# Peptides against a protein of PDB entry 3OGK, part 223

Target 1, 307 residues: chain A of PDB entry 3OGK
Amino acid sequence: ATPDRLSRRFPNLRSLKLKGKPRAAMFNLIPENWGGYVTPWVTEISNNLRQLKSVHFRRMIVSDLDLDRLAKARADDLETLKLDKCSGFTTDGLLSIVTHCRKIKTLLMEESSFSEKDGKWLHELAQHNTSLEVLNFYMTEFAKISPKDLETIARNCRSLVSVKVGDFEILELVGFFKAAANLEEFCGGSLNEDIGMPEKYMNLVFPRKLCRLGLSYMGPNEMPILFPFAAQIRKLDLLYALLETEDHCTLIQKCPNLEVLETRNVIGDRGLEVLAQYCKQLKRLRIERGADEQGMEDEEGLVSQRG

## One batch from the design tools (peptide; made by RFdiffusion4, then SolubleMPNN)

Design b1_p28_5_s1 (from b1_p28_5, 11 letters changed)
Fold by OpenDDE base, seed 1:
Structure b1_p28_5_s1 (fold): chain B 307 residues (1-307), chain A 28 residues (1-28)
Amino acid sequence: as target 1 above (307 residues)
Amino acid sequence: LPYVPRELDESLEPAPEEPYYETEVLPP
C-alpha cells in the first residue's frame, strides 16, 4: 500500500505496522541505501490518522524529524511506539517522543541503531511517565543513560511488566529490581566475571513475579542466582549466556515450568534430552546455530558480532 | 557476543487495537 491511500482505506486506524527492509538485512545482504524511509508514512499519520495510537516500524529508516513529527501529531494519544531494528535517528528523536507522548505504554527500540547524544530521553521518561508497561532497548548501546532513571521509572510505573535493556552492569540495577514490583520479564544487563569475588551477584534480589529472563553473559558461576526461583521461570533466553552443554543441563533440570527456551546449538543432544525429560510444558524451542564467543557466520559466510 | 537474528517477543503485550493495518514498505 501507499501512504496516501492509508487514510482513505482506514480513516479510524488505531494500529499500524510497517515492515521495511527484508530479513536478509539482518545478514548484511541488503544495501544500506535500499530505502524504507518512514517519512511519507509519518506525514500521512500526522495529517490524516488522528485515532492512531500504536505504531510499529520494523527495519525502517527513521530520522529525528520523523520522530518529532510523530510525537507532536499523536502526543498523549500515542500508547505504543516500536522502533524495531530501525536506524537513522539520535537520542534527540527519542527525547521528543517521551516529551510529547507522556502516556506511552510501550516504548521499544530493540536492535535499533542510533547516534547517542545524551541520556536525557530516559531522564525525561523517568520524570513524567507513569503509564509504561513495556520498555525495551535490548541489543542497543546506551552509554549515557542512568540506571537511576530506570529505577525511577520502575517506582512510578506500577504497570511495568517487561523491561529489556542493554549492557548495564547488573549490580547497578539492584534499585531497579527492588522498585519493579510487578516486573515479569527482564532481558539484558551485563554479568562480569570477577575471579576475586565469585559471589558478587549472589545477593541479587529479583522481582517476585519474574518468570521471563535473559541475562547477558551469564556463565556457570552466575547461573546459581536463578536457582531460588528457577521453578517459576517460564521463558529463558540463553542466546547470550556463556553456558556450556553441562550448564544447560543443570539449569534446565531446575526449570520444570519452562515454556520457552531460546539458546544456541551448544545445548547439544544431551541438553535436548534433559529438556524433554524435565520440561513438560515446553511450547517453543529455538536453537540458533553459531560459533560461541567467536562470532557467527551468516548464510553467506559473513561473521557478525554483537554484545 | 555473536549476533543472533531475533524476532520480537510481544507475547506479554495486548494485541494491537483494531482497526489494525500491516504492510510491507518497498522502495519505488
Scores: peptide ipSAE 0.577, ipTM 0.938, DockQ to the pose 0.735; fails the geometry check
Fold by OpenDDE base, seed 2:
Structure b1_p28_5_s1 (fold): chain B 307 residues (1-307), chain A 28 residues (1-28)
Amino acid sequence: as target 1 above (307 residues)
Amino acid sequence: LPYVPRELDESLEPAPEEPYYETEVLPP
């Protein structure tokens, strides 16, 4: 469809999702410059879609000007903005969104590529938003945002249930986890090995309702931090965990209520057997090929078609 | 770790409020 036809067809549109379709084969490399421009759509939203509450851009080019226009046009009526695998904007655009859309409930920029100018957008969000339910900048690289602002968001947003972040050191998020009393889902962070302090993460206290998680770079030494609440885990994202087959078996055995598992081929046939044995509520299983497959000639780490 | 293609998990979120429209947009 064209933007101009959208308002004529759906004058009272509340939710819009635009999916950029790249011309090139999207295998394993997201080109930096793929997708359509949102500009004509933002113009249409601004002029004619006055009831729009939710916007989801997937694989599109989004400029700061586009974000600024959208922010000003929808203001506090905008409840959801998802920049899903988008590119072309900077943190100035994000700042405009959080400045003008103070009642936003969902803010997502997962796997988006952007230029980071400062951390003001997260600070502004922390200072003014109390409505946030979902915050997701998973698979992004922010170096200038403060974990303290994330803590403030957790404290102020009582309905915050899902947070996915980039490469924050997990220990910097202690305050966040303490404040995020209603958090059910957490993904991201960074677990870093410290030979001198092998138990540095053992005192990490997670939110009581946490049941969906994916900790980046979690190895077997860090895995025990999940054991106190493993029985309540319903979703595990182990795609970026550093767990071997046996580690998978150990963890899975402790998660009898697991419904969703995402992992790599390292789970192996043995891990799948354990999964079948202990996780009777499993609804979805995703197994991806990891780079570690190129180096491990050992057949035990591969999921066979016989399993 | 290498990039693994991911699909957005929106299962904890309520369905988008109707009217809802979704379309593919071709790049220029």
Scores: peptide ipSAE 0.568, ipTM 0.933, DockQ to the pose 0.703
Fold by OpenDDE base, seed 3:
Structure b1_p28_5_s1 (fold): chain B 307 residues (1-307), chain A 28 residues (1-28)
Amino acid sequence: as target 1 above (307 residues)
Amino acid sequence: LPYVPRELDESLEPAPEEPYYETEVLPP
């Protein structure tokens, strides 16, 4: 479709999703000059889609100017913005969004690439937003944002149910977890092994409703922090966990209510057997081949194609 | 960490408010 046709066909459009670059772009198989710019669509939104509340850009090029135009055009009517695997913007664009769209409920930039200027966007969000339900900048690299702003968001946004972050040290998020009383989903962070303090994470208190979890770099020494509430876990993202086959078996056995598992091939046939035995409510299983598998000669860590 | 292609899990989010439109955008 073209932007002009969109407004003609759907003058009262509330939600829009645009998919730009093909999936092959994730593998660097698409030229950089392929296109997929949101600009003409943002122009159309600004001029003709006056009821639009939700925008999802997937694999598109988004400039700060585009974000600024969108922000000003939709203002507090914008409830959802998803920059899904997008590129071309900076944190200035994000600042414009959170400055003008003070009632935003969902802000996502998962796997987006951008230039980080400062942490002002998150600070502004913390200072003015009370509506946020979903915040997701998973698989991004923010170095200038403050975990204190995340804590403030949790305190002020009572409907906050899902937060996915980059490489925050988990201990820096203690205040966030305490404040996020209604949080059901958390992904990201960074667990860092400390040989001198093997139990440094044991006192970590998670939100009581937490049931969807993906802690980055979680190893077998950190895994026990999940055991007290493992029975309530419904989704596990172990793609970036540092668990071996046996560790998978241990954890899975403790999660009888698991519905969704995402992991790497390291789970092995043994892990799959344990999964089948203990997780009778499993609805979705995703197994990805990890780069780490090229070196593991251990036959037990390979999911056989003969299954 | 190896790059693993990820799909968004939007299962905790409400369905997009109607009218809803989804399209692939072709390069100009």
Scores: peptide ipSAE 0.594, ipTM 0.945, DockQ to the pose 0.792; fails the geometry check
Fold by OpenDDE base, seed 4:
Structure b1_p28_5_s1 (fold): chain B 307 residues (1-307), chain A 28 residues (1-28)
Amino acid sequence: as target 1 above (307 residues)
Amino acid sequence: LPYVPRELDESLEPAPEEPYYETEVLPP
C-alpha cells in the first residue's frame, strides 16, 4: 500500500498501523537506511486523514519533524501514538507530541531507540494531561526524566491502568505507586540487591488493583514483595527476573489465578509441572531462550520437547 | 539483561477504533 491510496480507500480512517523493517532487522541484517520512513505517511495523515485517532508505527524511522507534523495535524484528536521499536527521533519529538496532543490516552515507545535531550516531554505530559490510560516506555533508556513527573501523571490521570518504564530504581517510584490508585499493570523498573539492606524493598506499597507485573532484576530475595498479593496476579513477566527454577516453583505456587506467564527456559520441566498443578486458569505461556542457557548445568532447567 | 525478543502486549488496551488499516511498509 502507498500513502496516496490510503485516504482514497479509507477517507474516514480512525486507526492506522504501519509495520516497517522486518524482524530480521533485529539481527543487524538490514542496514539502517533500508527505509521504513514514516514521512510520506505523516504527510498523508496531515493532509487527508482528518479523523485519525490512533497511529501505530512498528519498526519505522521516525524523525522529530515527523512527530511535530503529526502532533500539529492531529492535536487533541490523537488518542493513541505507538512508537513500537522505532528509531530516528529525539525527546524533542516526544515533547511536540505531548505539547500538542493533550488528550492522548496511549503513549508508547517500547524498545524505541532515540536520543535523549532532556526530560521535558514527561514534565509537559504531567502538567497538562488528564486522559492518559497507558504509558509505555519499557526497554528504553531515559536518564533525564523525573519520577516526580510520573507521580504527577498518576495523580492527574485517573484512568491510568498500565505503566511500563525503563530502568528506574523501584524505590524512586514509591510516590508513583501511591498515586496510581487504578493501576493494573506495571512493568520495568530496577531492583538492585543490597547485601547491607536486604529488606529495602519490603515496604513497597503496590497499587491495590495491580495484577499484571514484570519487575526487572527481581531475584529470590525481592520476590517475597509479591507474596501479599500473589493470589490476585493474573500476568507475570519474568523475562528479566533473576529467578532460578526453584524460585519459579515458589512464586508460581502462590499465583493460583495466573493467566499469562512469560519467562525463560530456566523454568524447566519442574516449573512447568508446578505451573500445570497450581495455575488452572493459565491462558498463555511464553518461554524464551535466555542468555542464561549457557550457565544452567542442572538438567532440571531444560524444558523437554515432550511437554 | 539478556536480550529477549518480545512481542508487544496490548491486551489491556481497547481494540483500535474502526475503520482500521494495517500495512507493511516496503522500502522504496
Scores: peptide ipSAE 0.564, ipTM 0.933, DockQ to the pose 0.750

Design b1_p28_5_s2 (from b1_p28_5, 11 letters changed)
Fold by OpenDDE base, seed 4:
Structure b1_p28_5_s2 (fold): chain B 307 residues (1-307), chain A 28 residues (1-28)
Amino acid sequence: as target 1 above (307 residues)
Amino acid sequence: LPYVPRELDESLEAPPEEPYLETEVLPP
């Protein structure tokens, strides 16, 4: 479809999702300037789509100017913005969004590439938003944002149910977890093993409703922090966990209500057997190949076609 | 971190409000 036809066909459009570059772009097979710019679409949204509440850009080039135009055009009517694997913007663009769209409920930047200028966007969001339900900047690199602002968001946004973050040290999120009383999903963070302090994370208190979890860099030493509430876990993201096959078996058997598992091939046939035995409510299983698994000669860490 | 390609999981999110349009942007 072309932008100009959009308003003619769907003048009352409320939700728009645009898919840009195919997955092949992840391998640099497609030039960055192939034309997946949101600019003409943002122009159309700004001029003609007055009822649009939700925008999802997937694998597109988004400039700060595009974000600024979108923000000003939709203002408090914008409830959802998803910059899914997008590039071309800076944190100034994000600042414009959160400044003008104060009733935004979903803000996603998962796997987007951007230039980080400052942490003002998260601060502005913390100071003015009370509507946020989903915040997702998973698999991003923010070095200038404050965990304190995330805590403030949790206090002010009582409907906050899902938060996915980058590489925050988990201990810096203690205040956030305490404030996020209704949080059901958390992904990301960084667990940093300290040989001299094996109990570093044992006192970590998670939100009581937490049932969907993916802690980055979680190893077998940190895994026990999940055991007190493992029975309530419904989704596990273990893609970035540092668990071996046996560790998977240990964790899975403690999660009888698991519905969704995402992990790497390291789970092996043994892990799949344990999963089938203990997780009778499983609805979705994702097994990915890890970059590190290309070297694991251990037959136990390979999923065969029999599983 | 091993680079693992991920698809966006929106399982906790409400479905997009209708009218909803999804379209692919093709190269020129």
Scores: peptide ipSAE 0.349, ipTM 0.839, DockQ to the pose 0.754
Fold by OpenDDE base, seed 1:
Structure b1_p28_5_s2 (fold): chain B 307 residues (1-307), chain A 28 residues (1-28)
Amino acid sequence: as target 1 above (307 residues)
Amino acid sequence: LPYVPRELDESLEAPPEEPYLETEVLPP
């Protein structure tokens, strides 16, 4: 489809998802100089799609100017923005979104690449938003944002149910977890092993409704923090856990209500046997190649060199 | 840990409000 045809065919469009192609694959599928810019689409949205509430950009180039235009055009009518594996913007663009779209319910930038200038965007969100339901900057790195702003968001947004973050030290999120009374899903954070204090995470208190979880860098020493509520876990993201095969078996046996599991091939045949035996409600299983194998490729043949 | 390529999981989220359009962006 083309932007100019969009408004003519769908003048009352409320939700739009645009899917670009991975940049590494463009050489084979798309002219080399084609970047998948959102600019012409944002122009069309701004001018002609006045009912649009939800925007999802996947694998596209997004500039700060594009975000600013989108923010001003849709303002408080924008309920969902997903920057899914996008690039080309800075935190100034995010600041514009949260400044102008104060009733946004879903803000996602998972696996997006951006330049971090400051933490103002999260602070602005904390100061003015009470509508947020989903916040997701999983697989991103923010060094200038404050966990206190995340806590403020949790306190002010009563409908906040899903939060996915980057590498916050999990102990810095204690206040956030206490405030996020309705939180059902949490992914990310950082668990850091301390030989001198092996039980430093054992007193971590999670929200009582938490049932979808993925703690980054969780090893066998930290895994027991899940045991008190393992029976209520419905989804586990173990892609970035530091668990061996037997650790997987131990955890899976404690999660009889597990519906979704995402993990690496380290689970092995033994882990799959245990999964089949104990998790009778399993609906989705994803097994990826991970740290155990060199030369990881994505679904489109892109070689991952991260980590 | 090395990066593991993954898809965005939206299966547990509410679907976008209708009218909804999903389209591939192609070169002009």
Scores: peptide ipSAE 0.362, ipTM 0.842, DockQ to the pose 0.620
Fold by OpenDDE base, seed 3:
Structure b1_p28_5_s2 (fold): chain B 307 residues (1-307), chain A 28 residues (1-28)
Amino acid sequence: as target 1 above (307 residues)
Amino acid sequence: LPYVPRELDESLEAPPEEPYLETEVLPP
């Protein structure tokens, strides 16, 4: 489709998703700089799509100017913005979005590449938003944002159900978890092993409704923090966990209500057997080959083609 | 962390409000 045809064909369009790069890009077959610019689409949205509430840009080039124009054009009517694997913007663009779109419910920038200038965008969001339901900057690198702002968001946004973050130290999120009473999904953070304090995470209190989880760098020493509520876990993202085959078996046995599992081939045939035995509600299984596992052809953790 | 291709999980979100359009966009 072309931008100029959107308003003619869909004058009352409320939700738009644009895919600017082929899926083959997921396999590094297409250069990172290859993608459609959102500029002509943002112009069309601004001029002619006055009922648009949801915008999803996937694998597109997005500038700060584009974000600023979109923000001002849609203002409090914008409920969803997803910058899914996008690039070309800075945190100034994000600041414009959260400044002008104060009723935004979903803000996503998962796997987007950007230049970080400051943490003002998250602070502004914390100061003014009470509508947020989904916040997702998973697989991004923010170094200048404050966990305190995330806590403020959790306190003020009663409908907040899903939060995915980058590499925050999980202990810095204690206040966030306490405030996020309705949180059902959490991904990201950073679990850091401390030989001098092996129990440093054991007293973590998770939101009572938490059932979808992906803790980055979770190893076998940290895994027990899930055991008290493992029976209520419905989704596990173990792609970035540091679990071996036996650890997978241990955890899976404790998650009888698991519906979705995402993991690496380290789960092995043994892990798959355990999964089949204990997780009768499983609906989706994703097994990826980790880059770290390419050299370990002889390890017990290989999923055979026979399984 | 090893790069693992991921699809966006939107399962906790309400479906997009209609009218909804999804389209592929190529660079000009």
Scores: peptide ipSAE 0.453, ipTM 0.907, DockQ to the pose 0.758
Fold by OpenDDE base, seed 2:
Structure b1_p28_5_s2 (fold): chain B 307 residues (1-307), chain A 28 residues (1-28)
Amino acid sequence: as target 1 above (307 residues)
Amino acid sequence: LPYVPRELDESLEAPPEEPYLETEVLPP
């Protein structure tokens, strides 16, 4: 569809999702500069799509000007913005969004590439938003945002149910977890091994309703922090965990209510057997090949066609 | 950590409010 025809066909459109690049772009087959600018779409939204409350851009080029225009055009009517694997904007664009869209419920920039100028956007969000349900900047590199603002968001947004973050030290999120009473999903953070203090994470208190989890860099020494609520876990993202086959087996056995597992090939056939034995509620399984596993000839960490 | 390509999992989210349009923007 072209932007100019969109309003004619769907004048009362509430939700729009634009996919800028085909999946084939993941293989560098399509130059990054092929296009996929949201600009003409934002113009159309601003002028003609006055009922639009949800926008999802996937693999699009988004400028700060585009975000500013969108923010001002939709203001508090914008409930969802997803910048999914987008590029071309800075934190100034995010600041405009959170400044003008004060009732936003879902803000996502997962795997987006941007220039970070400051942490003001998250601070502004923390100061003014009480509607947020989903915050997702998973697999992003924010260095200038404050964990305190995340805590403030958790305190003020009673409907906050899902938060995915970048490489925050998990210990800096203690206040956030305490405040996020209704949080059901958490992904990201950074677990850092400390040989001098192996139990530094053992006192972490997770939200009582937490059931979907993916902790980055979680190794076998940190894994026990999940055991008190492992029976409550319904989804595990282990793609970025540092767990071996045996560790997977240990954890899976403790998660009898697991419905979704995302992991790497390191789970192996043994892990799959354990999964089948203990996780009778499993609905989805995703197994990815890790870059580190491509070189390991050892069969023990590979999922075969027999499994 | 090895970069693992990930697709956004929206399966657990509430479906977008109707009317909903999903379209691919293809290069010219």
Scores: peptide ipSAE 0.338, ipTM 0.809, DockQ to the pose 0.713; fails the geometry check

